Peptides against a protein of PDB entry 8YR4. Designs and how they scored, part 66

Target 1, 309 residues: chain A of PDB entry 8YR4
Amino acid sequence: PRGSPALQLVVLICLGLMGLERALNVLVPIFYRNIVNLLTEKAPWNSLAWTVTSYVFLKFLQGGGTGSTGFVSNLRTFLWIRVQQFTSRRVELLIFSHLHELSLRWHLGRRTGEVLRIADRGTSSVTGLLSYLVFNVIPTLADIIIGIIYFSMFFNAWFGLIVFLCMSLYLTLTIVVTEWRTKFRRAMNTQENATRARAVDSLLNFETVKYYNAESYEVERYREAIIKYQGLEWKSSASLVLLNQTQNLVIGLGLLAGSLLCAYFVTEQKLQVGDYVLFGTYIIQLYMPLNWFGTYYRMIQTNFIDMEN

## One batch from the design tools (peptide; aimed at target 1 N291)

Design b2_p25_8_s4 (made by RFdiffusion4, then SolubleMPNN; from b2_p25_8, 21 letters changed)
Fold by OpenDDE base, seed 1:
Structure b2_p25_8_s4 (fold): chain B 309 residues (1-309), chain A 25 residues (1-25)
Amino acid sequence: as target 1 above (309 residues)
Amino acid sequence: MQEKLEEAQKKVKETWEELLKKLNE
């Protein structure tokens, strides 16, 4: 935001909070590991109680590992409202200024109040989408990279490879299945619009339909259009379930392979019991934001297609 | 939550299509 030092400071604070969220995503599993190790070693109560209290505090700051429930994430979201409102208002004023530069003939042919309402909704939606990309997609990719580096350095190269292969396969399948399902969604939306247009046309021509006693024919055509729509809706919904199940299977296989390897290294006394718990908790924590990635990729792809038309 | 995002996307799309339709007319 050029021109407001206060909003620039808020953006810098939001970036700092985003960095803090990445640090919490690494620290929370580490503190949970340390609790399990201290319990296994029968450590003194004071050390255990301090580590548990620190873990609970870090977990409060992080929240559920989903980028929407932690104190830091909520604080970032709260601060970002002002930046979003400023950006939205700036884009809205630019659109409004451009509309005022248009010819009087354009304004006389248009319901100005509807154009403004559409511009406001469009601007809010695009700004919301951009904010979503910046605060969810980029951080999730950063968490994956941090996770690969962490497991490669502190466990073994094999753990880093398992996480890399699992996340690469997950992302690739998410993209491929999302692109595949977009065809069904487009067909569904086209059929929805065609079904709605037929219903509106039949209702606008009510007098003509009544004059020819064609009511039963129009109802049957509408029924056929609904059945065709429902068949496309089912394919769209089934493709979403298939995406979610494929994602769950990839994470489940990665979790299985890494958990078995971790258990083996614990039996060889190369790792502690807490390291097994860390691996499981960290992989589940990476999975939570990734489950949304398919929705985000689809959202980006839809917006790009809707900008090309 | 996914349904709310899909509904939000649908509203964005409909709003953008309505805007483009109103800009191209």
Scores: peptide ipSAE 0.013, ipTM 0.414, DockQ to the pose 0.015
OpenDDE base, seeds 2, 3, 4, 5: peptide ipSAE 0.006, 0.000, 0.000, 0.006; ipTM 0.358, 0.326, 0.317, 0.356

## One batch from the design tools (peptide; aimed at target 1 R181 R185 N244 Q247)

Design b2_p26_1 (made by RFdiffusion4)
Pose (drawn by RFdiffusion4):
Formats: sequence, structure tokens, C-alpha cells
Structure b2_p26_1 (pose): chain A 309 residues (1-309), chain P 26 residues (1-26)
Amino acid sequence: as target 1 above (309 residues)
Amino acid sequence: ASEDELESSLKSSSASSMSLVFSSLS
């Protein structure tokens, strides 16, 4: 924010809260391991109670689910509401002030609905691009790297390889399948617009009664168009299911390999009992934000082209 | 819109299934 000083402080607080969320993401599974290790060795009730309370408090600060739930990141959403309102207003006002100074030939040439759609979509594109990228993409790519470092240095050497290969395969397959699916989605959207146009045309022209008893003909053409649309929709949604299945398979294979290796190492007195639940919890924690990357890829590309317009 | 709702439903079911697999393994 160029103008106001009160908002730069809020931006800095939001970035600090993002860092704190990354620290909590690292911290919570460590406390879960500590609780399990203390539980297996018959520890007194005092230290166990205090450690349990601390773990619960950390789970409360971190998202109880999917990271979009915690007290942190919600304070962030609140402050970001206050900040993103300023950018939205400024961009809308700049567009509106520029559209009123262009010459007459320009306005006589282009329609109003198209020009206004481009402007609205542009403002929404800038806002969404800032939100998506800064607060949902980079933090996840930072979480993957931090997890790789933690497992490779403080846990063992092989688990770094396991996490690295799993996440690399997950990202590659997600992007590869997503481009194909986008082609299918566009093919389906065009037909959906054509079907709506046919229905609107048949409704507007109540001449069907005049030039024939052509109600049946209008109904038949509508059914044919619906069938074509449904075929394209089935293709697109089946592609979506395939994407979800391949992502689940990749994570599952990574979890299986890590769990087997951790169990074997625990039986050989190399690792403690808590390291098993540490690995499991952390793998699930990494998986949860990764569930929404094909959508992010699609939205980032679309919003980039829209902002360019 | 219906395909977007389906995507949300699939993701939610996948998240539940992974949690159940983790609980079973534990």
C-alpha cells in the first residue's frame, strides 16, 4: 500500500503471522512425539498433564484441520480483509477514471458489457492473484522444503529421500494431468453456452405456434443439445476423478514406504515409539494443503491472462 | 458449478480416507 502507513504495519503483521504458522506446523508433531514418548515410559501425572495442555494449545493455534481453521491465519484473514479492501478500491477507481477520458470513436466501437466485464475480472484477478500466490502457494512450497530439511537432518537420511520423491512426483503428476483436464473443461463450457442460447432463443420466439405445430421439434433439438453437453461434462468430470486418484495413490505410496521403514527401525532400537506417529502426522499435515494445487494452477493462469487484458 | 461441487466432495472424502488409513496404521 503506497499511501497509508497504518496498512503497511498490518501487512507486516500478516507476514509475521504466516511465519508463525510455519513454526507451529513444525512444532506440533514434535510435541505429539514427546507426549507419546512420555506416555510409553510411565511418567508421573504432573509433567504429562502440563505437556498435554501445551500440545492441545498448540493444536488450537494451528488449524485443527486443513490449516484454514486455526486462530492464527484467521487473525490473518481479518487483517487481510482490511488491507485487500484498499487495493480493490484503488484499482476499481483507476479503471473507472480511465474509461471516462477515452475518445468517442472508442466508445462507439466496443460494447459496454464486454468492456465492463474485462474491468471487473481484472480487479478480481489482481486481488485473487495476490491472495492465492502469497498466502497459499509459497507457504506450502516452504513447508515441503522445511519438512525435507527436518527429516533429512534430525530424523534420519532415508526419510528425506522418501519425502522428496513423494512430493516431486505429486507436483509433477498434478501439473501434467491438470493441463489435459483444462482442455476438456473448455470444450465442455463452450457447449454449455450454446445450449443456454438455444433455450433462450426458443423461449423468446413464441412463433413456434404460428409457423407450425413445432413444439415437438423445438423440444427435440433441445434434447440433442443437452445430450451433447452431458457427454462433454462426463468426460471432464471423469478426468477430475482420475486426477484425484493419482494424487491419492502417490501420497499413499509415500506413506506406505515411510511407515514400513520407521516400524522396522523402531523394532531395531534405532528410533523411539513416538517417531512413528511423528512421521504419520507430518505426512498427513503435508498432504492436506497439497489437495488444492490443480485448482491453484488453473486459477493462477486464468487470473494472469485476465490481468494482462 | 456441479463439477466444482464434485471436486470438493472428492477432496473431502479423500481427506477422510487418508485419516482413517493413518488411524488404522497407528

Design b2_p26_1_s1 (made by RFdiffusion4, then SolubleMPNN; from b2_p26_1, 21 letters changed)
Fold by OpenDDE base, seed 1:
Structure b2_p26_1_s1 (fold): chain B 309 residues (1-309), chain A 26 residues (1-26)
Amino acid sequence: as target 1 above (309 residues)
Amino acid sequence: SRLDKLEEELREENLKKLLELLKKLL
């Protein structure tokens, strides 16, 4: 971004965070291997617990293997909001200014039906997403139930309880934080529609704007409306990062509790090293669909709010 | 022609913004 040293610094930090994500993708498997080796060698509990805790911390930074939900990715996404808003605002103002430089013949040739077609593509995407969600939610809930039953029967009731508490807390927080986020999204969409309406009214009155040489005034009013919109967009986007980070924390705590308990039972020769690998793999597998669930639920709520306006 | 390209680019950028919003939702 030219002209803002603060935004240039944010871009450099985001590039550094992207490099850190790549380093984590290598370090996490290495630490996991080290845990397996320490379990095989029957290492002392203190060394094992420290290595497990360090692994879970690195996994919290990385996220569930998608990269999209890790602490580092969330921090990158959060910092990038202002850079994106600056770029978007600059593009929108350039487009709007260019539209006011275009000939009357172009403005008269534009059919009102294209604005409607953007709305219709929105609605079709909603219905497809709703169907996709219903078909992915049910399997994900089934996988959670199967997981609770499996760990309760083949390991210990404590493992089933950890999975139950982790997944129940994850789902509850996903719903509650998503409902809270809906307020910010409604406010954002209302302001977006008002900003768009103002731009359309200015362009429909193009001849009057030209007659009064008011192009600069209309561009400034549009800039102010965009700044107001971007203030609400930031709250919406920041609330999404908060949700993703909350989800990452819940899974991280479940992974920590279960991995420490599993490692302890392996040291007591009640479980094998393979059982530790199984537990860690299964928790990560449950997390992947749940992350998508939280995403899609948010997307449906958006699209319903977009249909209410 | 040039404006149809700008509308197609704006549709592709809005579709990319929608896909990036979708990918940020995702």
Scores: peptide ipSAE 0.000, ipTM 0.265, DockQ to the pose 0.025
OpenDDE base, seeds 2, 3, 4, 5: peptide ipSAE 0.000, 0.006, 0.000, 0.000; ipTM 0.246, 0.288, 0.261, 0.267; seed 3 fails the geometry check

Design b2_p26_1_s2 (made by RFdiffusion4, then SolubleMPNN; from b2_p26_1, 21 letters changed)
Fold by OpenDDE base, seed 2:
Structure b2_p26_1_s2 (fold): chain B 309 residues (1-309), chain A 26 residues (1-26)
Amino acid sequence: as target 1 above (309 residues)
Amino acid sequence: SRLDQLEEELRRQNLEELLEQLRELL
């Protein structure tokens, strides 16, 4: 971004965070290997507990298998919102200014409704994917129940309780924070439609705007509408980052508690090293579908809101 | 999540495609 040293600093921080994500992608497997080796060698509990805690902390920073929900990724996404808004606003103002510089024949020959229709086509493709995604919710809930039963029967009731509490808290917080976020999304969509309507009205009245030499006034009104929209968009996007970070924290705490307990039982020779690997792998496998569930629930709510308007 | 990235990438792709379609219109 040319012109704001603050936004340039934010871009540099985001690039630094991307470098950190690459370092985490190497460190997380190394620490995981070290845990397996320490368990195999029957290393002292203090060294094992420190390595497990360090692994879970690094995994919290990295996030789930794709890194998309990690603390570092969420921080990067949060910081990037202002850079994206600056870029979007600059492009929208350039397009709007250029449209007002175009000839009267271009405005008479193209229905302003075509520009709106291009914007609406992007939303329709998402709706067809939604039905396929909803069919994955029921299997995901079944896999959670199977996981709770499996860990309760074959490991210990404490593992089943940790998984139950972690998944129940994750689902509850996902629903509650999504319902809270829906208010910001409705306000954003209403302001987006109002901003779009103002742009269309200004372009439909192009002859009148040109006659009164009011082009600069209409551009400034459009800029003010964009700034108001971007204030609501920021709340919507920041609420999404908060949701993802809350989900990452809940899974991280569940993984920490369960991994420490599993490692302890392996040191007591009640469980094998393979059981630790199984627990960690299974929790990560349960996390992936749950992350999709949160997004499916948001998409369902979005489509209902977008159908109500 | 990968789908929040996909929604953000789809919003970004829809914005880039909207910008590219606007650029082809301009």
Scores: peptide ipSAE 0.018, ipTM 0.465, DockQ to the pose 0.020
OpenDDE base, seeds 1, 3, 4, 5: peptide ipSAE 0.008, 0.006, 0.007, 0.011; ipTM 0.425, 0.376, 0.423, 0.440; seed 4 fails the geometry check

Design b2_p26_1_s3 (made by RFdiffusion4, then SolubleMPNN; from b2_p26_1, 19 letters changed)
Fold by OpenDDE base, seed 3:
Structure b2_p26_1_s3 (fold): chain B 309 residues (1-309), chain A 26 residues (1-26)
Amino acid sequence: as target 1 above (309 residues)
Amino acid sequence: SRLDKLEDELREENNKRMLELFEKLL
């Protein structure tokens, strides 16, 4: 942000916290591995207690699990509120100033409420797009790259290849199926608006409908519109189930291949039992944010289209 | 939307099934 050194410092701190989250995503599985190895070796209680305490502290900083946000992520989100407010206000003022530069004829042709709705959509789209890119997409891609590098260096090139192929296939299928699904969702939303318009028009013309005893005809037309909507809603919902199942199969196959390879290398004494647990734990950590990638991609695409309009 | 709630529910269910699969593999 230009003009406020304090907000620039907050952005730098937020970037530092994002870097710390990436480090925690690597360290937490390593410490969990070390606990499993120490338990297997029947290590002294003092070494075990220190490693467990360190793991729990790192896990508190990271968070992780359905619905649990880590302390670092919460602190980042809290600090970012001021940056988001500054960015939102700046975009809103730029849109507002541009609207005031437009000719009086442009303003006379449009209702003030429609102009304000365009300005609000434009501000929301820009701020939303930036937030999704910076806080969801970029960190997830970084975690995948870090994962590939980590497994390639500390395990074997075969593990890095499995993660690379699994994540590349997952991302590609997520994009392709999300784009396919977006067509059904647009058709559903268009039919929803048409069904709502028919209901509103029938209610506004209630006196005329009653005068002609056309109530049964309007109800039947509304039923047909609902049936068409529900047919599109079903396609949208079924396409989502297909996306989730495809994602589950890809991750399941990647986990199976990697877990079998880990188990094999443990039997050959090339890896420890903790390394098997590390692989499983790390793949889970990569999967959690990736599950939402299809929603983030759709939201980015919607916000981009809303910015072009 | 109602679909966004259903999307979240289906994702939570898929996450739970994946967690159960991981617990069986560990």
Scores: peptide ipSAE 0.019, ipTM 0.579, DockQ to the pose 0.771
OpenDDE base, seeds 1, 2, 4, 5: peptide ipSAE 0.008, 0.014, 0.014, 0.016; ipTM 0.452, 0.478, 0.477, 0.495; seeds 2, 5 fail the geometry check

Design b2_p26_1_s4 (made by RFdiffusion4, then SolubleMPNN; from b2_p26_1, 20 letters changed)
Fold by OpenDDE base, seed 3:
Structure b2_p26_1_s4 (fold): chain B 309 residues (1-309), chain A 26 residues (1-26)
Amino acid sequence: as target 1 above (309 residues)
Amino acid sequence: SRLDELEEKLRKENLEQLKKLLEALL
């Protein structure tokens, strides 16, 4: 947004709020650790109450409990609306001006409304995709890197290695399985559109169908199209279950390995009981945004393919 | 992926609604 200093300030505030979210993602598990340690030590109520109140306040700012959005994320999303609207309008005006320049050559082709609709869908998809990459994908990758660094520095290099291997395997399998399932989803979407088009055509021509007593024939053709769709839907849904289960197994194995190692170090008095709870809390916290990563990658691939066509 | 599960649920609901509309018009 080079033309508006107010929108530049809003972008800087949004970047600052993204930095604050990264800090909260480290601080919330630390405060939860401290509560568990204070409870274990039977610390005075005043120290415990202060730490619990601080934790609840930080957790309200962060969100992430049961999929709730935090105050900082909501504030960022609210402030970003004006930047998104400015960017959308600028891209729409650039496409409109380019279509006007092309239209001198293209006035020979009666498809002005279709190209405008394709251009509008293309622009909205690109602008939405860029916002999605910047505000969801990049922060998630940053949280993983921060997690690896944190566990490597404050625990042991083995914890950093477990998180690195777990997250690398999770991301790689998410990409590979999502690419593999994309073919099933494309086939399903194509058959869904064909089944819907046949239903709409039969309904628009219902007078002709009734005139020829062809209702049973149209119903049977629609039934065959539904059966074909359901066969493709099953492949799509089964591939999603396989993705979710693969993701769950990778996180479960990482959580198991790291929890056993943490429990061992607690028994050796190298770590506190709170550090065991911190590890589990932090891994679950990394899992929450990663559960959406397959959807993100899919949306990126679909929008890129829709732009190349 | 929770969004994919929501998209699949919404597609099933839309297909059932379209089926009910077809069964009511034919």
Scores: peptide ipSAE 0.099, ipTM 0.744, DockQ to the pose 0.025
OpenDDE base, seeds 1, 2, 4, 5: peptide ipSAE 0.076, 0.008, 0.085, 0.069; ipTM 0.696, 0.419, 0.746, 0.662; seed 5 fails the geometry check

Design b2_p26_2 (made by RFdiffusion4)
Pose (drawn by RFdiffusion4):
Structure b2_p26_2 (pose): chain A 309 residues (1-309), chain P 26 residues (1-26)
Amino acid sequence: as target 1 above (309 residues)
Amino acid sequence: RTEEEEEESEEREEEFEEYLEEIEEL
């Protein structure tokens, strides 16, 4: 925000809260390991109670699920509401003030609905791009790197390889499948618009009664168009299911390899009992934000082209 | 994501059924 000083402070607080969320993401599974290790060694009730309370408090600060749930990141959403309102207003006002100064030939040439749709989509594109990228993409790519470092240095050497390969395969397969699916989606959307146009045309022209008893003909053409649309929709949704399945398979293979290696190492007195639940919890924690990357890829590309317009 | 796609499919099916009924009523 160029103008107001009160908002730059809010931006800095939001970035600090994002850092704190990354620290909590690292911290909570460590406390879960400590609780399990204290539990297996018959520890007194005092230290166990205090450690349990601390773990619960950390789980409360971190998202109880999917990271979009915690007290942190919600304070962030609140402050970002206040900040993103300013950018939205400024961009809309700049567009509206520019559209009123162009010459007449320009206005006589282009329609109004198209010009206004471009502007609205542009403002929404800038806002969404800022939000998606800064608060949902970079933090996850930072979480993957932090996890790789933690497992490779403080846990063992092989688990770094396991996490690295798993996440690399996940991202590559997600991008590869997503481009194909986008082609299918566009193909389906065009037909959907054509079907809606056909229905609107049939409804507007109540002449079907005049030039024939052609109600049945209008019904049949509508059914054919619906069937064509449904075929394209089935293709698109099946592609979506395939994407979900391949992502699940990749995570499952990574979890299986890591769990087996951790169990074997625990039986050989190299690792403690808590390290198993640490690995499991952390792998699930990494998986949860990765579930929405094909959508982010699609939205980032669309919003980039829209902002360019 | 899959659930959102299913909800959108259901809404589109309902709208297309309404259009078909309106065309039959004509």

Design b2_p26_2_s1 (made by RFdiffusion4, then SolubleMPNN; from b2_p26_2, 12 letters changed)
Fold by OpenDDE base, seed 5:
Structure b2_p26_2_s1 (fold): chain B 309 residues (1-309), chain A 26 residues (1-26)
Amino acid sequence: as target 1 above (309 residues)
Amino acid sequence: ELAEEQAERERRQKEFEEDLAKIEEL
């Protein structure tokens, strides 16, 4: 981005974070292998605990893999918001300026049917997403319950308690933070609609704008509306990153507690090395679909409010 | 969530870029 050295630095930091994500993708499997080897060799508890803690820390930085947001990915996304906003605003202003130049051709070429298509894409997306919700949320909740029962019956009751507390805290925080962020999303959407309406009204009155040579004034008013929108958009996006990071932290703490406890029981020969692998794999599998739960809850909540009106 | 809100933004940006491209072809 030309003109902001701060945004250029942010881009370089984001590229560095992408490199770090690649390093984590290699290191996490290596540390996992090392844990399995140390468990097999019956290594001293101090070495094992250090390696497990280091693994969980690296896993917290990486996240759950495809569909799970780690700390590094969340930090990258958070920093990228300002870069995206700068690019979006620049494109929006270029189009708006160009539409004022080509306004007569734009009004003649735009089919009235495109406005209707925006409404129909909204409704069809909601129905498809509700079906996806039911088919992903209910199975995930079932898998959590099955997991708690399995770990309570075949592992020590402490494992079932850790999974229960971790998943209950995860779901509760997901709901609470999603409700809290809904106000920012509503404010963003309202300001987006107002910004779009202003652009459309300015373009519909293009003859009057041209007659008064007011194009530069309308562009500046549109720029101010975009800046106001982007201030609300940043709050929405930052609240989403906070949700994802909170979710990642809860799963990371559950994984840490359970992995240390499992490693301890393997050291006491009460569990096998395979049970350690099973626990870690199972928790990560439960986490992957849960990352979408906040979107799902918000969608259900929005549709319920829209059905009551 | 991030992917859906990002995909919705990318869709809006792509629709906006497609509207721009249609204007450049006129």
Scores: peptide ipSAE 0.037, ipTM 0.681, DockQ to the pose 0.131
OpenDDE base, seeds 1, 2, 3, 4: peptide ipSAE 0.032, 0.029, 0.027, 0.026; ipTM 0.660, 0.654, 0.686, 0.688

Design b2_p26_2_s2 (made by RFdiffusion4, then SolubleMPNN; from b2_p26_2, 9 letters changed)
Fold by OpenDDE base, seed 5:
Structure b2_p26_2_s2 (fold): chain B 309 residues (1-309), chain A 26 residues (1-26)
Amino acid sequence: as target 1 above (309 residues)
Amino acid sequence: ELEEEERRREEREREFEKALEEIEKL
């Protein structure tokens, strides 16, 4: 943000906290591995107690695995509120200035309250998207890259390859299925708006409907519109379940392949039991933010289409 | 918890898409 050194400092602190979250995502599984190995070796209580205490502290900083509930994430989100508000206000003023530059003919066709509602929704959408890009999409991609590097360096090149193939396939299928489902969702939303418009029109013409005893006809017409909406809603919801199940299948196959390979190397005494637990824990941690990627991708696509219009 | 987070996600997604459809009408 040009003009406020305080907001620039807050942005730098938020970026530093994002880097700390990435470090925690690597350290937490490592410390958990170390606990399992120390338990297996029957290590002295003092070493075990220190490692457990350190793990619990790191886990408190990271949060419950969703990333959003950790102390570092909460602190980042809290600090970012002021930056988001500044960005929102700037986008709002840009949209408002652009609306004032539009032709009088465009304004005469719309109610002033509708134009304001569109502007407010537009600003919330753009600022929401920017926040999702910076705080969810970019960090998730960074965690994937860090994961590939970590497994390639500390395990074997085969583990890095499994993670790379699994995540690449996951992202590709997420994009393709999300683009496919966006058509069904648009059709659902257009039909929802049409059903609402019919309900509002019937309510505004209530006196006329009552005068002609046409209440049963308007109710039947509304029911037909609801049935048509529900048919599109079912397609949208079914496409979401298909996306989630496809994602779960890809992660399940990656977890299976990597877990079998880990188990094999543990039987050959090349890896410890803790390394098997680390792999499973780390893959599950990568999966949690990826479930949100399809949402973020759709939000990105819709906002780009809306910025071109 | 996961179902409530999914529902809150779907609600935010619906609000966001409604906001976007209103921008596409500009």
Scores: peptide ipSAE 0.008, ipTM 0.414, DockQ to the pose 0.052
OpenDDE base, seeds 1, 2, 3, 4: peptide ipSAE 0.007, 0.000, 0.006, 0.000; ipTM 0.354, 0.335, 0.384, 0.271; seed 1 fails the geometry check

Design b2_p26_2_s3 (made by RFdiffusion4, then SolubleMPNN; from b2_p26_2, 12 letters changed)
Fold by OpenDDE base, seed 3:
Structure b2_p26_2_s3 (fold): chain B 309 residues (1-309), chain A 26 residues (1-26)
Amino acid sequence: as target 1 above (309 residues)
Amino acid sequence: ELEKEKERREKLEKEFEKALEEIEKL
C-alpha cells in the first residue's frame, strides 16, 4: 500500500507471521518426533514433560494443520483486515471513476444503482478471495519446497526425491483434473441460470399461464430443465470426487513409499522411530492445505480469463 | 472432519462462483 506507512508496517508484520507459520510447520513435527524418541528411550519425566508442553504450545500457534485455525494465522487474518479494506476501497474508487468515464448511452441503458451495488459486492468479494489465495497458495508451495529441502538434508536424498515426485504429480494431476472439471461446472452453472430464468419467466407470466390453462405444460418444462441440471450437477460432483480420490491416491502412494523406506532405515538403525512418525506427520500436514489447491487454481484461472475479457 | 472440510470447500467454491458471476455482469 503506497501512502500509508502504518499499513506497510502491517503488511511486513503479516509477512513475518507467514514466515513464523512456515517455521512452525517444520518445528511441530520435529517436537513430535522428539516426544516419540523420548518415550522409546524411557527418558526422565522432566525432559518429556517439557518437550510435550513445548509441542502443545507450538501446536496451539500452528493450529489444526490447515493453518487457518492457528493463533498465528488468526492474528495475521485480524491484522490483514485493514489492508484488505484499503485495497477494496481503492478498487471500488477505480471502478467508480471508470463508470463516470462511460458514455451517457451506457448509463441510460442500465440501472446505475444496481451496477454500483454489483461493483461494490464483486470488488469486495474478489479482493477478499485474492487475499485468501495469496495467503494459502504461496505458503503451501513454500511448505512443499521447505519439506523437500528438509527431507533431502536431514534424512536422505531418496526422501526428498519421493516428496518431490509425489508433490509434482499431485500438483500436475490437480491442475489437469481441475481444468477438465471446469467444463462440467460451467455447463452446470449455465443450466442453473437457464432453469432459474425459466422459472422466473413462468411466474412473471402467471396470468397468461392461467388464461391458457398451461400450468401442467410449464411444470413439465421446468421438470425437464431440473433433470438436465441434475445430470450436469452429478457430472460436476462426480468429477470433484474423482479429483479428491486421485489426490488421495497420490498422497497415499507417496506416504507408502516414504514410510516403507523410513521403516527400512529404522531397522538398519540409520533413523530413529521418531523419524518415521515425523515423516508421516509432515506428509499429512502438507496434504491438508494441498487438498484446496484445485479450488485455488480454478479461482486464479477464472480471474485471468476475466482480466483478458 | 474430512466431510465437513469437503462441505466447507464446496460452499466456498459456490460463494466464489456467485461472486464471479456478479463481476461478469459488470
Scores: peptide ipSAE 0.021, ipTM 0.551, DockQ to the pose 0.053
OpenDDE base, seeds 1, 2, 4, 5: peptide ipSAE 0.021, 0.018, 0.018, 0.020; ipTM 0.524, 0.530, 0.533, 0.544

